# Peptides against a protein of PDB entry 3C66: the designs that were tried, part 30

Target 1, 189 residues: chain A of PDB entry 3C66
Amino acid sequence: KSWANLFEKNDFFFRYKFYLEITAYTRGSDEQHLKWSGLVESKVRLLVMKLEVLAGIKIAHPFTKPFESSYCCPTEDDYEMIQDKYGSHKTETALNALKLVTDENKEEESIKDAPKAYLSTMYIGLDFNIENKKEKVDIHIPCTEFVNLCRSFNEDYGDHKVFNLALRFVKGYDLPDEVFDENEKRPSK

## One batch from the design tools (peptide; made by RFdiffusion4, then SolubleMPNN)

Design b1_p11_7_s4 (from b1_p11_7, 6 letters changed)
Fold by OpenDDE base, seed 5:
Structure b1_p11_7_s4 (fold): chain B 189 residues (1-189), chain A 11 residues (1-11)
Amino acid sequence: as target 1 above (189 residues)
Amino acid sequence: MEEWKLAPPLS
């Protein structure tokens, strides 16, 4: 059975209780974002490998496609707000204060030349070995190594005003709305 | 700030 059939969008976001979200942020050009997000995405497989060898992790399955979004981001405070609020259903409603860039509105004069924050988000579904209740799974180590690996690739990626990388541990019921189709019901608690 | 919203080690 090809790996492709295991990662059909239809059930991936219902299959796991826990997800690791990897979001590459860029406040700059689309070209800058393409390079940054492409780098991050290219390294996700290494993170998966590091997660899979942890005794407390039974399964670490990456979703194969990134989720792409962009917002009008006129200020640095807006960029910090995006990074704080994005990636959780509980907090994502705060992003409604910003203008989401869409294919329908991207050519509007107020949006076209506006400063933008670009987001590319990768998801890893996690299944934990519950029986080892005593072993704290510290995913901090492989996650830190991953961020260091990405940021050290180019000196420009050290500029936190432009490039950011966040890893968020999220429960399935608190995944962003973007991962569900309009007709899909969000997982319950 | 890189908020590593690293969940506390899941116990």
Scores: peptide ipSAE 0.034, ipTM 0.715, DockQ to the pose 0.114
Fold by OpenDDE base, seed 1:
Structure b1_p11_7_s4 (fold): chain B 189 residues (1-189), chain A 11 residues (1-11)
Amino acid sequence: as target 1 above (189 residues)
Amino acid sequence: MEEWKLAPPLS
């Protein structure tokens, strides 16, 4: 049974208290981003498998579709800011200082040829086994292995000026606005 | 910067 059929968007971002966000960043060409994000996305299933075997993890369910966005990113400092602020409702408002590229504005001369940062974000919903002892679930190991796997695929992906990969542990109430429809109320604490 | 935001151990 394909994992794709299990997760309609409708309640995925309400089902779990905790999420792992996997974001591939590219400051470069669309072609560079397509290769990088495609590689990262192709490896997410391996991360899920490694998470599922951890004793403290009851469920690790990937959302099947990436979230894609791009910003005008004229400086390296802007690129660092995107990586720092993206992926949390608490901090994402700082991204309003940058021009979001949309279908409506992408053909504007000031945007079309501007340097861009591209983002592709995958989500994994996490449920933990609370019942037994305070077993600290260390997700650091499988996450580190995942990043190393992606970065080692091609030497070019070692260039942090162009390619970045972030894994962020986020509570459901602090998910980015992009995951909710306009009529959906954000989960409470 | 690879920001490993380690999930705080669920205490």
Scores: peptide ipSAE 0.036, ipTM 0.716, DockQ to the pose 0.097
Fold by OpenDDE base, seed 3:
Structure b1_p11_7_s4 (fold): chain B 189 residues (1-189), chain A 11 residues (1-11)
Amino acid sequence: as target 1 above (189 residues)
Amino acid sequence: MEEWKLAPPLS
């Protein structure tokens, strides 16, 4: 079976019990976000390589396409809320309080000129070595190194009011709705 | 289910 057939979106988010979500956030311009998210995305392969060499990780498989969304984000509190609530099915409903920017509404005057938070999310499917039950896999180290690598690339990326980067460990049944097609049923617990 | 104690989300 070719690698290409394994990357059908439909199978990826059902294959693993665990996922690492990497979200680049930008409260600013689309140009700022393009630069920031592009940098983060360019470094994901390095994170995968660091995860794959961990004794407790059998597979670290990146999904190659980012998920992109944007919200009207008038306040810093709204930006903090997005970062807190995004990336989990349990909490993502809180984002319904914000205006999602869509292709249908982006040209509305109230949305066009509004402050926005941009999100780009990459996913890594994780399979763990069951036999090494006693080995705590500490993914904190490679994840922290990844964040530091991205943040240190440009001094501007040190501004947490504009640029943020979050890594979330999520179970397959708690993945955001965005990863599933309308006809797909969410994995059970 | 062996809960792999994965580190909390990093932000």
Scores: peptide ipSAE 0.034, ipTM 0.699, DockQ to the pose 0.166
Fold by OpenDDE base, seed 2:
Structure b1_p11_7_s4 (fold): chain B 189 residues (1-189), chain A 11 residues (1-11)
Amino acid sequence: as target 1 above (189 residues)
Amino acid sequence: MEEWKLAPPLS
């Protein structure tokens, strides 16, 4: 199978049972987010390399394009909610309480000048070398190292009120709706 | 269900 087919959206989110989501969050300006997310994205390949060498990991395959979203985020509590609820189909409906910024609404006065949370999410498809369903693969170390690498790049990125970075392990059936096209059926359990 | 004890989301 050609490498090209592996990077097509339609196949990628159906190919793996497990995914690692890497989300860069910014409650601030678009410029701040662009710098932060760009940094995180630039380091994802290093995480992939660290995952691939784990004995329990057969494949760590990055999806090449980030998923971008932004919400009106008037409070710190809203920002915490976004970080808690985003990245899982089970919980993402809670984000409906917030105003999603779209191209259609971004010029509305109530949205234009509102505080915003920006999200950029990268996905890594994971295939495991599991002989027995009881084998535990601990990805905590490489994930922690990745977070530390990103956070330590600039002192400003230590401000959790503005910049956050989350790594979430999800099953394919629990991927956010954003990864599927309107006509695509979510993977079954 | 494969119980992957993966570390909780790191923030």
Scores: peptide ipSAE 0.034, ipTM 0.703, DockQ to the pose 0.208

Design b1_p11_8_s1 (from b1_p11_8, 6 letters changed)
Fold by OpenDDE base, seed 3:
Structure b1_p11_8_s1 (fold): chain B 189 residues (1-189), chain A 11 residues (1-11)
Amino acid sequence: as target 1 above (189 residues)
Amino acid sequence: MTEVLAPPIPR
């Protein structure tokens, strides 16, 4: 079972030329993040259904597991930087300026009580019908509807200082390093 | 090639 899941993961991030990344951000408590990310994750299937019916989308395939990370986030500027830089291999190196929270360091006094930004990221692999040279596929509409659906669920989720939700369209060669295992080579351009 | 309109959506 573990090997099958590993092969499925490895194949998923190589199967598609394009991915939609859905990241729920929380600058607050782990409990706040669990509620927010759990809500977002519960709605991803609705986004997939809206993408699948668009002309020019051949496949919209969700990866079933979120990627979880957290950073020490002492300032609002740091939180903005995380949201700007996360989700692309070209920009993710800027996050090295922040302290990543790990299982090894989470109990350190300097980290335990520090303000944190929590991230939960879902991926959708996209395949497009390329045959019609002039068709435009606009995924902005279903993505905006998805964000509005998540944000409208609770008034507390309107606080952009605490809760954020970003959707990023990314090429397979520009996926974050977190999606690949140590022995995997990043897809070529 | 199909043009994909997918601007980043920070919200």
Scores: peptide ipSAE 0.183, ipTM 0.823, DockQ to the pose 0.147
Fold by OpenDDE base, seed 2:
Structure b1_p11_8_s1 (fold): chain B 189 residues (1-189), chain A 11 residues (1-11)
Amino acid sequence: as target 1 above (189 residues)
Amino acid sequence: MTEVLAPPIPR
């Protein structure tokens, strides 16, 4: 990875106090996930545009690259757990109960033939207008519209056993470890 | 502090 990509990444995940995580989940084939995640990623710019026009949002800045991960996911309960626990530093340790698929282990017989959950996560850094008013910024509407837009693209994406899409609002100190390099210290509260 | 309402979006 070029030095420029490291700097962009490092600065991005330290720049904002708040982030919106957009995770496309697939319990199925890699091909299914590539189609699903690619669709979701292609629509993120529309969500950004909708967020930027909200009162109280000063900046909605997308990180340009997804974070990719995959887990051995033998059961539907495991898939639900992934969706519940992923995307927050507070809860991500629960994923250690699952086998993370890596380039090193992907050819192991127990992993190769196992059902997998694939994850692609996009991040939007959010800066809010610090007006002295208790302004409530409601991002629910644009986020729901985004989910509906992605889900409605193909009827197959209505199968929640295979395809899921979650949006999570997180604070910078609660970002998953995946966004930081090994030598980086996560933001403090 | 800006209260951000981000209710859980249905998966």
Scores: peptide ipSAE 0.178, ipTM 0.814, DockQ to the pose 0.162
Fold by OpenDDE base, seed 5:
Structure b1_p11_8_s1 (fold): chain B 189 residues (1-189), chain A 11 residues (1-11)
Amino acid sequence: as target 1 above (189 residues)
Amino acid sequence: MTEVLAPPIPR
């Protein structure tokens, strides 16, 4: 199947058993987030290349579009909570305690002027070599290198109060609801 | 099953 067919949203999130989520977080302005997330997104290909050369990884396929969300984020604790709970179906329900910013509500005065956390999430589908049953695939190295690369690009990105970058390894059944359409059933365990 | 060591990458 051509690479183009892998980027159909509906097939991508069902194709792999494992995903690497790359989330850029910004508690600040939309402009700050655009710069930060844009940087992170621009480097994802380098991470993919580093993953693909690992002996235990058969395939590392990036989903081409980020998932964008933003929340009203009044406190640092809320920002920590977002970062802790986001990216897993098991924990994402905790985000319901926060006001999700939508196109419908973004112009409301209470939301418009509220401090926000912005999230941009990239997904990499992972297929592992089954034959190497004894090989430990350590993705920590390329992932850490990726984080360091992004964080070191600008000194401002060292401010963890504003800018964060998380990589989460998830199973397909534990993907966030955002990756599925309303009519799609999440993968079973 | 390939043990994928994917420790949470510190934020």
Scores: peptide ipSAE 0.177, ipTM 0.814, DockQ to the pose 0.154
Fold by OpenDDE base, seed 1:
Structure b1_p11_8_s1 (fold): chain B 189 residues (1-189), chain A 11 residues (1-11)
Amino acid sequence: as target 1 above (189 residues)
Amino acid sequence: MTEVLAPPIPR
């Protein structure tokens, strides 16, 4: 089981031309984020099932592990900026204006007590049926149903100042740097 | 080429 998971990681972000990113955002406590992200993660399998039954989708393959990050997030504007810029290589450099929380810096007093935005991101690799060159695949429906399912689970998740959920359709060459190892070359266009 | 409709999903 351990070896299979290592191999799956090594080629997953090179295997598909298209990915769906599912990011749970929390501006609040770590406990709030654990509950919210845990809920979202628990429902991803239902989204996969709904994607797989679409005629134009050949494969919807989830990556099994979330990517976790957190930023110092002093303002609501910073939180909106994170949600706008995260999840794309083209825009992620804007996040360098914020302090990334790391294992090395998390105990610094200025970081420890700062307001934070927590991010948990799940990836789904997508392969489309090429044979029907004229088919339009609308993934908006299952994605909207997924968001509604997660948001309706608890009334507290209706607070967009604290809890957010974004789904982003990205090309493999525009995946965030976090998905690649330091020695891996980003997929070309 | 399969056209993928992935409009912005409400947050």
Scores: peptide ipSAE 0.178, ipTM 0.812, DockQ to the pose 0.155

Design b1_p11_8_s2 (from b1_p11_8, 6 letters changed)
Fold by OpenDDE base, seed 4:
Structure b1_p11_8_s2 (fold): chain B 189 residues (1-189), chain A 11 residues (1-11)
Amino acid sequence: as target 1 above (189 residues)
Amino acid sequence: DTIVLSPPIPR
């Protein structure tokens, strides 16, 4: 199936047992995040290409639309917490301790001018080659190369206090709630 | 930057 068929949310988050989450984090301005996330998103295709050539990977399909969120992030510790807890259903409830920025609350004085962490998350569905189960699939290599590629693009992105990038391998049942509609049942283990 | 590959890839 062409990537074009995956541009819309359909059964994508039910189709695969495994997903790679790529999250661009920015603790700064919306403009900074737009540049950083845009760069990361622009490189996801290259990561997919590197994944697809691995003998142990049968399919690597990107979901083409990012998931966007932002939190009030007054401290560096909060920013670290976001990066630690985001991207897994098991841990994402910890983010409830932070104020999620929404269209409804973004104009509130306490939120409007508050320091924020912005998140843009891309997903890659993974299908592994069962015949090659004995082959060591090292996804760490292409993931590291991807991180290096994004970071090397501009020296300004070397500031980890502002810009961060996370790649997380998750099972379908542990995907964040954001990928499911309210009427959708989370995949079972 | 973080690369979290847990749970492990099926072997």
Scores: peptide ipSAE 0.388, ipTM 0.841, DockQ to the pose 0.104
Fold by OpenDDE base, seed 2:
Structure b1_p11_8_s2 (fold): chain B 189 residues (1-189), chain A 11 residues (1-11)
Amino acid sequence: as target 1 above (189 residues)
Amino acid sequence: DTIVLSPPIPR
């Protein structure tokens, strides 16, 4: 299959055992989020390049489209919870305590004017060189460099009450439900 | 910011 086919949702989330999730969080306006997430998304290719040159990484393939969601987020504690619980199937059910903003409910008075947390998530599928099961691939360095790169772009992004960035290593069976269609079954362990 | 890379990726 051509490299181009990996950018289609079709089998991307079934193709790899491992994924790197990159989530831009914004507790503020949709405009603030658009700028922040757009910046983060624009830098993902640089992270991919840094991952590809690691000896333990055989393939790093980005999924080209972000996943978007937003929640009513009345408190900072709620915002911290979102950042803690999002991005893993094991923990994402905790987000059910918050009101997910949808096209159906966004015009409701209680939602329209509520503080919101916006999420944009990019995915990188990872294939590793299986040489020695005891050898660990350290992707912390390129991930940290990526965070620093995004944060250094504008000092206004230094407000962690508003703007946050997360990189999460996730196994395919623990991907969030959002990546699968209603008719798709998540990978088994 | 959060970087969650556990468990370590086996080579």
Scores: peptide ipSAE 0.397, ipTM 0.844, DockQ to the pose 0.106; fails the geometry check
Fold by OpenDDE base, seed 1:
Structure b1_p11_8_s2 (fold): chain B 189 residues (1-189), chain A 11 residues (1-11)
Amino acid sequence: as target 1 above (189 residues)
Amino acid sequence: DTIVLSPPIPR
C-alpha cells in the first residue's frame, strides 16, 4: 500500500495500536522554533527507515503533517511541565493551567509579548510483528540515534533551556486530543 | 531530551 494513502487523517490515528510521538520544543522566538522543528521534521524519515529495518517492527508509517501548538511560558518550570505533561491524554489536562496561544488570542497584548513555548509534533504509527515473540524490539536505539543526529547538527541546539526534543511511545487510546476531530471518538483500550 | 518508551513494547 502506497504511503500516500496512509497520510489521510481519516483513519491514521485509529489504524495502529501504538504510536511514536516526536516533539520539538522551543522556548524562545518563532524563528528559533522554525529552524529547530524544521530540522527535526527533516530527519523523521531517517528514523522511520531505522525503525522499519528492526525485525520486530512490521510497519512504521509517519503522519506527514506536524501538529503545531504554543503556550505562554513565563518560567522554566512551566517549560519543564509542558515537556512532562504533553503527548499523553492522561496528563495533557495539566496544560490547561497554561494559556494556549490561538488565532483568536494571539493579538492580545498579554499574549503577544509573553514568553512562549512552541511545540511541533510528528507521529509514527507502529505495527509490531507478533510472530517473532522471541525478538526483543528495542526502539530505544534508533530513538537515541535520532536525538543525537538532531542535536549534533548545530551547536546552538545544545542549549536545553531553549531547545528540547522528546520521543514518546503511546498507545492509541492515550493519544493527545489534538489528533482527533471534535466528532471522532477516541479509540478504546 | 526525553525518551519515554513506556509501556514496554509487547514481547
Scores: peptide ipSAE 0.390, ipTM 0.841, DockQ to the pose 0.104
Fold by OpenDDE base, seed 3:
Structure b1_p11_8_s2 (fold): chain B 189 residues (1-189), chain A 11 residues (1-11)
Amino acid sequence: as target 1 above (189 residues)
Amino acid sequence: DTIVLSPPIPR
């Protein structure tokens, strides 16, 4: 099956038991987020290449489209909460306390001029070589290298009050609701 | 920046 067939949304989030989530966060302008998330997205292929050469990884397949969301984020504490709670079905319900920005509400006066946190999330499906029990797969190394690569690109990205990056290892049954269509059932444990 | 690798990969 061609690589192209693996990128159908409905099949991708059911094919793997494990996923790596890469989220670029920006508390600032849409322009700032576009630059930051675009940079992060442009480097994901390098991370995939580093994952594929690990002996314990059989497959590392990126989902080619980012998931975009934004929240009204009036405080730094709210921004920390978003970064803590986002990316897992177990914790994402805490984000219901924040106002999600939608196409329907973005022009409301209370939302238009409000401070916002922007999120762009990329997914990598992972298949591991389980039979080689002896080989420790340390994905922390390539993940750290990836973060350093993104941060080193521009000194402006050193401001953690504005720009953040998260890499989260997630099981398929704990993926965020955003990856599933309304008619799709979440994978079971 | 956050790197969360828990739970560990099932051996």
Scores: peptide ipSAE 0.387, ipTM 0.840, DockQ to the pose 0.101

Design b1_p11_8_s3 (from b1_p11_8, 7 letters changed)
Fold by OpenDDE base, seed 2:
Structure b1_p11_8_s3 (fold): chain B 189 residues (1-189), chain A 11 residues (1-11)
Amino acid sequence: as target 1 above (189 residues)
Amino acid sequence: DTIKIAPPIPR
């Protein structure tokens, strides 16, 4: 089956039991976020390559389109909350306490000039070799290497008040609502 | 930076 069919949104988030979420966070300007998220996105292919060679991983398929969101983020605590709660259906409802920036509200005076947190999230679908190997697949190693690779690119990204990176291992039934269309039903456990 | 990797996938 051609890689092209794997990138149809509707099938991708139903195809795998497990996903790796890679989220670039920026509390700053849109320009800062574009640079940071663009860098992170450009390195995802290297992470995929490192995952594919692990004996316990049968398939690591990236979803090629990032998911973009932004929130009004007036405090550091709000920024920490976003990073803690985002990326899981179980916890994402906590983000409802923050103002999501939308095309409809972005020009409102209270939102336009407000501090914002920007999020860009990439997804990797994972298929594991379950059958024979008691081999504990430790994906922590390639994930750590990925973080180090992104951070080492530019010293300006060392400001954790502005730039953050998260990698989250998520089950398909716990994917954020953003990955599903309004007419799609979340995968069951 | 946060790496939230669940313990090895339960069989």
Scores: peptide ipSAE 0.458, ipTM 0.856, DockQ to the pose 0.113
Fold by OpenDDE base, seed 5:
Structure b1_p11_8_s3 (fold): chain B 189 residues (1-189), chain A 11 residues (1-11)
Amino acid sequence: as target 1 above (189 residues)
Amino acid sequence: DTIKIAPPIPR
């Protein structure tokens, strides 16, 4: 099935039992985030290619659109909390302690001038070859190579106070709420 | 940077 057919049915987040989440974090300006997230997004295809050649991976399909969010992030601790809690339904409720920036509130004085953390998240749906029980699929290698590739692009991205990258392996039932429409039910365990 | 990969897929 072509990648194109996956997007037509809006069932991407129901098709796979497993997902790889790639999140670019920026605590800084929108411009900084645009550059960082754009770089990360531009490299996702290379990660997919590396995943597809693993014997234990049958399919690695990227979702073509990033999920964008931003939070008021007054402290470094808040930024660490975002990176720890984001990307899992189990933990994302902790983000409710932070103010989500929305189109409706972005012009409020308290939000407009506040430090922000920006998030751009790409998803890869994964299907594994069950029959090859013996082959431990180690996706750490391609994920590490991906991180190194993104970080090596520009020395400015070496500032972990501003720029961060996370890769998270998540089960379909533990995907963040952002991937589902209001009328969609989360996949069961 | 964080790589959070769960151990291989439990059947």
Scores: peptide ipSAE 0.456, ipTM 0.857, DockQ to the pose 0.111; fails the geometry check
Fold by OpenDDE base, seed 3:
Structure b1_p11_8_s3 (fold): chain B 189 residues (1-189), chain A 11 residues (1-11)
Amino acid sequence: as target 1 above (189 residues)
Amino acid sequence: DTIKIAPPIPR
């Protein structure tokens, strides 16, 4: 199967049992988020390369398109909630308490000037070598190195009140709703 | 920053 077929949205989120989600968070301006998310996205290929060389990983394929969303985020507690609840189907319903910014509502006076949290999420599909039951695959190491790499790029990104990064290991049946089209059924367990 | 990695997937 050509690499091109792996980048079709509909096939990508059904192909793997496991995914790594990489989310860049910004509570600030759109310009701040563009810089932060752009940096994170530019480093994802390095993470993939580190994952591919692990003996327990058979395949690590990035989905090349980021998923973008933003919420009205009036408080720091709201920002923490977004970071806690986002990225899992089990918990994402908690985000319904916040106002999602859309193209339809972004010009409303209550939304236009409101504090916002911006999210950019990248996905990596993972296939593991199941045959060797004895080898534990620890992807925490390459993930930690990735976070350190992103944070070390600019001192301005040291402000965790504004800039955050999350890596989440997720099963295919627990992917966020955003990855599926309206006509697609979520994978079963 | 948050790293939520499931325990090593039993091969």
Scores: peptide ipSAE 0.458, ipTM 0.853, DockQ to the pose 0.115
Fold by OpenDDE base, seed 1:
Structure b1_p11_8_s3 (fold): chain B 189 residues (1-189), chain A 11 residues (1-11)
Amino acid sequence: as target 1 above (189 residues)
Amino acid sequence: DTIKIAPPIPR
């Protein structure tokens, strides 16, 4: 099946049992986030290539579109909370304590001038080779290399108060609600 | 930066 057919949202988040989430975080300006997330997104293809060559990975397919969100983030503690809770259905409800920035509310004075955390999330669907029971697939190695690659690109990205990167291994039933349409049922275990 | 990769792939 051509990669092109995998980019339709309706099938992608139901097709795999496992996903790798790559989230670029920025607590700063939209311009800072655009640069940071753009860099991270530009490197995802390299991560896919590194995953595909692992003997225990049968398939690593990227979803081509990032998921974008932003929150009012008045404190560093809020920023840490976002990074801890985002990316899992089990924990994402904690984000309800923060104000989500939407097209409807972005012009409100209390939101417009507020400090914000910006999020851009890329997804990779993973299929593993079950037959080789003995091969421990350590995806931590390519993930670490990816983080190092993104951080080494520009010294300005060394400021963890502003720029952060997270990689999360998630089961299909624990994907964030953002990946499903209102009429779609979350995959069962 | 955070890498949250649970160890071995569930069988």
Scores: peptide ipSAE 0.454, ipTM 0.857, DockQ to the pose 0.114

